# Peptides against a protein of PDB entry 6GMG, part 356

Target 1, 331 residues: chain A of PDB entry 6GMG
Amino acid sequence: DSDDRVTPPAEPLDRMPDPYRPSYGRAETVVNNYIRKWQQVYSHRDGRKQQMTEEQREWLSYGCVGVTWVNSGQYPTNRLAFASFDEDRFKNELKNGRPRSGETRAEFEGRVAKESFDEEKGFQRAREVASVMNRALENAHDESAYLDNLKKELANGNDALRNEDARSPFYSALRNTPSFKERNGGNHDPSRMKAVIYSKHFWSGQDRSSSADKRKYGDPDAFRPAPGTGLVDMSRDRNIPRSPTSPGEGFVNFDYGWFGAQTEADADKTVWTHGNHYHAPNGSLGAMHVYESKFRNWSEGYSDFDRGAYVITFIPKSWNTAPDKVKQGWP

## One batch from the design tools (peptide; made by RFdiffusion4, then SolubleMPNN)

Design b2_p28_7_s2 (from b2_p28_7, 14 letters changed)
Fold by OpenDDE base, seed 2:
Structure b2_p28_7_s2 (fold): chain B 331 residues (1-331), chain A 28 residues (1-28)
Amino acid sequence: as target 1 above (331 residues)
Amino acid sequence: SAEEEAKRAELINKYAQEAKEKAEELAK
């Protein structure tokens, strides 16, 4: 029940976190303790440690999306999303593969589609694009300069993104970032901003006008990346969960994982921060917990979801919510 | 939007359930 959500209380600025608990290869802690860690590690503005504000604590209280929200500074819009889909594998498996025992055709197709997405390649594509964007940002002092630099970088790499429309999410993402326009943020100076990445897991079968099978087992054709660019049209993602396949079954609407701007080259060693549910310390769900997972644990996802997208947004370089190195857990 | 806020409030993932079950097991 959403009515049980509570804003976590303020934590003293200098309060150190308690040790995180190991949990299935990830580090886990209660939200209040994450706030303590966040204040010590991620809260810095221009090198100055900050107490998490009431507004930020309110954002965080919403669960997994709250983790991304507080660290990115805005509610996720998911407009600039990337994925990798092996079309040849998909076609081949549909043609030559067979449903498992007891698996319907719709289940088979949905599963094959899900398995045809490569989370690692999707993540790598987002990192590649973020790197290009960061190079374009580095010495650009107005949006025009940024866009010119971006086009040049894309041309040099022969990247298909160079053909995107000027109004596409790819080119408009920076100007549409609130923190870019803020005086204490980017102040309309691209060189003060950096690209960051988060991931969203969601369900493909969200079209209410589609077949029940697609809603239950996935829509094999939905949310595929465009060839060459890797861009996913997220406009049809309405946070609709998977339809139940049996009485009493319920699925989660989405999951969000925060990566930021880690420089670790090995994807498997990158750390993803996410929450389990909204904070309800007095409710049936209990207190919100925050997890710091390695990529393997994050990318595995849940049966609730058959799509993973890696989204690029921007934050001011003065923020420390996306450091080059993220340490899992505490201490 | 109000709809988005409602959706945000309903956020749960499977780790919540697993963590709860494990916590209950450890509390025994």
Scores: peptide ipSAE 0.070, ipTM 0.591, DockQ to the pose 0.045; fails the geometry check
Fold by OpenDDE base, seed 1:
Structure b2_p28_7_s2 (fold): chain B 331 residues (1-331), chain A 28 residues (1-28)
Amino acid sequence: as target 1 above (331 residues)
Amino acid sequence: SAEEEAKRAELINKYAQEAKEKAEELAK
């Protein structure tokens, strides 16, 4: 029961974390220990480490989304999302491929669609765009200047995003970021902000008016990136999980992974921080655990999900929740 | 919801098992 959710207690500011535990290429720890690490590594505001506030601890306690929430400073809106989809591969496989033994046509199509997404290219696209945005932010002291810079950067790269509508999530993302407007955040100064990335895994077959097969096996046409831009329309993502294919089967609605602003060029070496479930130390679920996974582990995802989006948001540069380098585990 | 979070826990366990199996497969 959601009523079992407990806000983790405060950790002393100078409390060092216990060692993380390795688990199938990931580093794992209990949420309280993550708070300790967070305070030592990620909590810094204007160079000074901070104790995680009660509010932040409460956000964190919500599980996988909580990690992204506490580090981004806001509940994920997922509006500025990117992915990569190989249309030619998809068409070719549908045409020339065949269902596996025991696989239905709908299952085959859903699987082929899922496999036609390239997580690495999707991530790379988000990083590319984030870099463009960061360049646009760097010398902009008002939103107008930011937008002008952004358009110039896009033009220089001949990027299709330059053709997006002014009301597009791409152009409106900064102004819609609460921390941008906060006095101790951006204070309406784009140059005080930086782009950061997180990822969401979710199910494509969320349309309740669609066929049961799509809800069970995926909607091959849903949540594809727009050609050229890589933008994914996330408006239809309502956190609806995959429909069960058998009695008693159940799927999770989403997963979130925090990347931030790591500068590691090799995607495979990037670290993604995520959680399992809400913190329920006295409940059946138990304590929340936090994982730091390499990209391979993160991008692999779960059978519960057939889409992975890489989302850009913004945080103040004064925050250290998105450092250039992230070390997996502790110490 | 509580149900969704319960499923999350199950999912993690499933993933761990799959990861182990995959690792074993790759080791062959």
Scores: peptide ipSAE 0.045, ipTM 0.580, DockQ to the pose 0.029
Fold by OpenDDE base, seed 5:
Structure b2_p28_7_s2 (fold): chain B 331 residues (1-331), chain A 28 residues (1-28)
Amino acid sequence: as target 1 above (331 residues)
Amino acid sequence: SAEEEAKRAELINKYAQEAKEKAEELAK
């Protein structure tokens, strides 16, 4: 019962974390201990360590989305999303491949589509774009200057994003970021902001008007990135989970992983922070756990999902929720 | 794989959907 959710108590500002424990290549800890780590490592505003507020603890308590929520400062909107899809691989496999034993045609097509997404290339595209955005932000003191810089950067790189409409999430993302407008945040100064990345896993077969097969096994044509830009239209993501294929089977609607702004060049060494379920220490689910996973462990996802998107948003540079280097676990 | 299923069991449970829906409600 979702009513069992509890906001984790405050942790003393100087309380050091207990050691994390390994879990399938991840570092795992209970949410309270993550709060301790967060206060020591990520809480800094203008260089000063901060206690996680009650509001932030409440956001965090909602599980996987809570980790991204507390670190990004807003509930994920997922508007500026990137992925990579190998169209040639997809077509070739459909043409020359065959369903596995016991696999339906729809299941085969859904699987082939899922496998045609390249998570690493999708992540790399998001990082590339974030880098361009950060350069555009660096000396821009108003939105107009930022947009002009962005267009120039894209033109210099011959990037297809230069052709996006002015109303595109790509160009509107900054102005639609609450922390950009906050006095203690960006204060409408782009140079005070930086681009950050998180990832969302979700199900492709969300169209209720589509076939049952697509809802069960995936929609091969849904949520593909646009050629050249890598942009994914997320407008049809309604947080609808995969439909059961058998009685009693159930799936969850999404998973979120926080990357931030790590500078580690090797994607495989990047750390992704995420949670399991809402915090229910007195309920059947128990306490929320936070995981710090390497990219491999994050990008593998679960059978609940057949899409992974890498989303760009913005946070104030004064926040330390997205440092250049993230260490897995504690110590 | 058994490992994948174990990971799923660890990270995802029957109440995860409800929790996420509630989070979305609060975000509106």
Scores: peptide ipSAE 0.076, ipTM 0.734, DockQ to the pose 0.201; fails the geometry check
Fold by OpenDDE base, seed 3:
Structure b2_p28_7_s2 (fold): chain B 331 residues (1-331), chain A 28 residues (1-28)
Amino acid sequence: as target 1 above (331 residues)
Amino acid sequence: SAEEEAKRAELINKYAQEAKEKAEELAK
């Protein structure tokens, strides 16, 4: 019950975190302790440590989305999303593969589609694009200069994104970022902003007009990346969970993981920060926990989801919510 | 798996709408 959600109390600015504990190969802690870590490590604005505000604590209290929310400074819009899909693998497996014992045809097709997504390549594509954007931002002092730089960079790399419409989320993402327009943020200066990445896990079978089988086992054709660009049309993602396959079964609607702007070249060594559920210390769900997972742990996802997208947004360079290096756990 | 079930129990349903509404409210 969302009515049980509570905003975590303020933590003293100088309070050090307690050690994280292992959880399924991840580093885990309660939300209050994450706030302590956040204040010590990620809170800096213009180099100055900040106490997490009541507003930020309230955002954080919403669970997995809350972690991305506080670090990105806005509720995720998911408009600029990337993935990688192996069409040849998909076609080949459908043709030459067979359902497992007890597996329906629809279940087989849904599974094959899920397995045809390459999370690592999707992540790498997002990182590649973020790097291009960062180069375009570096010396651009207005949006026009940024867009010109971006087009030049894409042309030089022969990137298919150069053919995107000017109204595409790809080109409009910066102008649509609230922190870009804020006086204490970008102040309309692209060179004060940097690209950051988060990931969303969700269900493909969200079309209410589709077959029950697609809602239960996935829609093999839904949320595929466009060839060449890797862009995923997220407009049909309405946070609808997987339909139950048996009585009493229930699935969650999404999961969010924060990556930021880590420079670690090995994807497997990157750290993803995410929450479990909204903070309900006095409710049935209990206190919110925050996890710091390696890429393998994050990208594995859950049976609740058959899609993973890697989303680019922007934050001011003056924020330290997306440092070059993220350390897992504490100390 | 038991591990997956345990992990699933950590996630919640239908909190996105409330979060979005709250975000819009706070952005004003």
Scores: peptide ipSAE 0.106, ipTM 0.771, DockQ to the pose 0.334

Design b2_p28_7_s3 (from b2_p28_7, 13 letters changed)
Fold by OpenDDE base, seed 3:
Structure b2_p28_7_s3 (fold): chain B 331 residues (1-331), chain A 28 residues (1-28)
Amino acid sequence: as target 1 above (331 residues)
Amino acid sequence: SAAEQAARAELINQYNAEAAEKAALKAL
């Protein structure tokens, strides 16, 4: 019951984290210990270490989304999402492939669609776009300058994003970022902001008007990236979980992973931070745990999800929630 | 995999996204 959610208590600013626990190639810790790490490593504003505020601890307590929320400074809107889909692979596998023993046609098609997404290429596309945005931000002191720079960068790269409407989430994302307008944030100065990335795992078969098979096994046509841009229309993502395929089966509605702005060129070496559930230390779910996973562990996802989107948002450069280098675990 | 199953078992079946969104809106 979500009513069992508790805000983790404040941790002393100088309290060092306990060692993280290895867990299936990930580093794992309880949420309170993550707060300690966060205060030591990620809390810095203008170079000064900060205690995680009650508001931030409350955001964090909401589970996997809470990790992204506290680090991005806003609840995820998922408006600027990227993915990569291999249409040729999908068509070829549908044509030449066969359902596994006991696999329905719908299950086969859903699986083939899931397997036709390339998580690495989707992530790389988001990184590419974030890099372009960061170049556009660098010396722009108003939004008009940022947009002009962005258009120039896209034109130089012959990027299809140059054709997006001015009202597109791509161009409006900065102005719609609360921290951009904050005095202690961007203060309406694009050059004080940087692009950051998080990922969302979710289910494709969310349309209640669709077939039961799509809700159970996935909608092969849903949440595909637009050709050329890689943009995913997330407007139909309403946090609806996969429908049970057997009695007593239940699925989670989403998972969120925080990447930030790591500069590690090897995708496999990048670290993704995520949580398991809302913090309920006195409830049936227990305390929230935070995981720091390598890309392989993150991108693998769960059977609950058949889509992974890589989302761009912005944070002030004065925040240290998205450092160039992220170390897995503690110490 | 066993690892996936173990990790999945720790996830909740439904996140309270509405409550989180409401909380986020109040913070604006």
Scores: peptide ipSAE 0.045, ipTM 0.743, DockQ to the pose 0.231; fails the geometry check
Fold by OpenDDE base, seed 5:
Structure b2_p28_7_s3 (fold): chain B 331 residues (1-331), chain A 28 residues (1-28)
Amino acid sequence: as target 1 above (331 residues)
Amino acid sequence: SAAEQAARAELINQYNAEAAEKAALKAL
């Protein structure tokens, strides 16, 4: 029952975290201990540690999305999303491949589509775009200057994003970021902002008007990136979970992982922070746990999901929620 | 795998997502 969610209590600003525990290659801790780590490492605004506010603790309490929410400063809108899809692999596998024993045609097609996405390339595309955006932000003191810089950078790189409409989420993302407009945030100065990345895992078969097979096994044509740009139209993502394939089976609607702005060039060494479920210490689900996973563990996902998107948003440079280096676990 | 199943069992239920969205809308 939704009524079981509890906001974690405040933690003293100077309270050090307890050691994280290993969990299948991840570092794991209870949400209260993550708050302690967050206050020591990520809470800094203008170089000063901050206690996590009640509002931030409330956001965090919502689980995986809460981790991204508290660190990005806004609920994920997922509008500027990237992925990589190998169209040739998909076509070739559909033509030359065969369903596994007991696999339906729809299940086969859904699986082949899932396997045709490259999470690493999708992540790299988002990082590439974020880097371009950061260069465009660096010396821009108004939105017009930012957009001009962005167009120049894209032209220099011969990037297909240069052809996007001015109303595209790509160009409108900054102006639609609340912290950009805040006095203590960007204050309408792009040079005070930086691009950050998070990831969402979700199900492709969300169209209620589609076949039951697509809802059960995936929609092979849904949520593909546009060629050249890598942009994914997320407008049809309504947080609808996979339909059960057997009696008693249930699936989760999404997972969110926070990357931020790590500079580690090796994707496999990047750290992704995510939560399991909403905080219900007195309920059936129990306390929320926070995980810090390497990219391999994050990108593997779960059978609940057949899509991964890498989303760009913005935060003030004065925030330390997206540092250049993230250390897995504690100490 | 057992690891995947364990991890999956810990993931958010549908209700939590809806509650989060509602909370986000109220914060706007």
Scores: peptide ipSAE 0.052, ipTM 0.744, DockQ to the pose 0.234; fails the geometry check
Fold by OpenDDE base, seed 2:
Structure b2_p28_7_s3 (fold): chain B 331 residues (1-331), chain A 28 residues (1-28)
Amino acid sequence: as target 1 above (331 residues)
Amino acid sequence: SAAEQAARAELINQYNAEAAEKAALKAL
């Protein structure tokens, strides 16, 4: 029960982490040890280490979403999301492919749709857009200047995002970021902000008015990126898990992975930080664990999910929660 | 895969998203 959630205790600022342990290709540690690492590596504000506050520890305690929450400074809204979908592959596989032995038509269509998403291309698109945004932010001292710079950058690149409405999540994302408006954050100065990326895994078949088959095996038409822009409409994501296909089967409703602003060009070498469940050290679930996964481990996801979105948000440049280089684990 | 199954076993069957969202709204 969610009532078993406990906020991890404060860790001394000077306490070094214990070594992470390997866990199926990822580095793993208990949440308390992640707090220690976070304080040593990611806590810096204006170059000074800070103890993770009670509020931040509380956010973190919510599990996978908590990792993204504490590092981004806000609960994920998922409004500016990107993915890549190969429509030709999807159509061709549906036309020429056949269900596997024992696979229903709905299972086949759901699987083909899932396999038609390219996680690497989706991630690359988000990185491309984040780079454009960062260039637009660099010398902009008000929102108007940022938006003008952004439009200019998009025009120069002939990017379809230039045609988005001014009210779209793409153009409104900065102004809707709390830390942008904070005096100790951006202070309404875009040049003090940078774009960062996190990822969400979720289930496509969330529409309760749809067929049971879509809820069990996926909705092939749901959460596809718009052509040209790669934008995904996340408005229908209500954190509803996959429906059981057999008695006793249960699925997780989402997973979140934090990337930040790593500059590693090779996607396979990027590190994604995520958690398993809310912290319940005295409950049946036990203590929360934090994982640092390479892109392959992250992007593979679980059978619980058939969609992966890469989301852009913003943090102050004075924060070190999104450094250029992230090291997996702890020595 | 065995690795996926083991990794999945570390997750809960459902996150309390509603509680997290409520907490986030309260923090605003």
Scores: peptide ipSAE 0.046, ipTM 0.741, DockQ to the pose 0.225
Fold by OpenDDE base, seed 1:
Structure b2_p28_7_s3 (fold): chain B 331 residues (1-331), chain A 28 residues (1-28)
Amino acid sequence: as target 1 above (331 residues)
Amino acid sequence: SAAEQAARAELINQYNAEAAEKAALKAL
């Protein structure tokens, strides 16, 4: 019940976090303790620690999306999303595979589609694109210079993104970032910004006009990346959860994981920060918890979801919400 | 709107948390 949501109280700026606890290969803590860690590690603006504001604490209180919200500075729009889909694997498994015992044809097709997505390759594509964008940003002092640099980089790499329309989310993402326009942010200077990455897990079977089977077991054709670019059309993602397959079963609508701009080359060693639910310390759900997961734990996802997207947005370089290295847990 | 999306976000991972707890209990 949304009425049970509470904004976590302020934490003293110099208060050190309590130790995190292990949970299924992840580091876990209560939201108030994450605020303490955030203030010590991620809060820095121009090298100065900041207390998390009431507004930021309110954003954070919304759960997994709140972690991405507070660190990116804006509610996720998910416009610039990437994934990787193995079409040959999908076709081969449909042709040569068979449903498991007790598995319906629709369930089989949905599962095969889910398994044909490669989370690691999707993440790698997003990192590749973010790297290209960062090179384009580095010495660009206006948007025109950034766009020119970006086109040159894409041409040099023979990247299919060079053929995207000028109105594409790919080219408009920077100008549509609030912190780019802020005086204390980018101040309309691309060289003050950097590309960052977060991930969203969601359900493919969201079309209300589709079959009940697609809503229950997934839509094999939905939210596939475009060939060559890896871009996913997220316009049909309406945060609709998977339909129950049995009485009393319920699924959640999405999960968000924050990566930022880590430079660790080994995907398995990257850290993803996410939350469980909205903060309701006096409600049935209880206090919000924050998790720091390795990529393997994050990318595994849950049965609630059959799609994963890796999204690029931008933050000011003066923010420390996306450091080169992220340490899992505390101390 | 962002506000509408935020409102929907309030129920995130309730099922996942329960599933995780059940899995943890089975592993013990």
Scores: peptide ipSAE 0.023, ipTM 0.595, DockQ to the pose 0.056; fails the geometry check

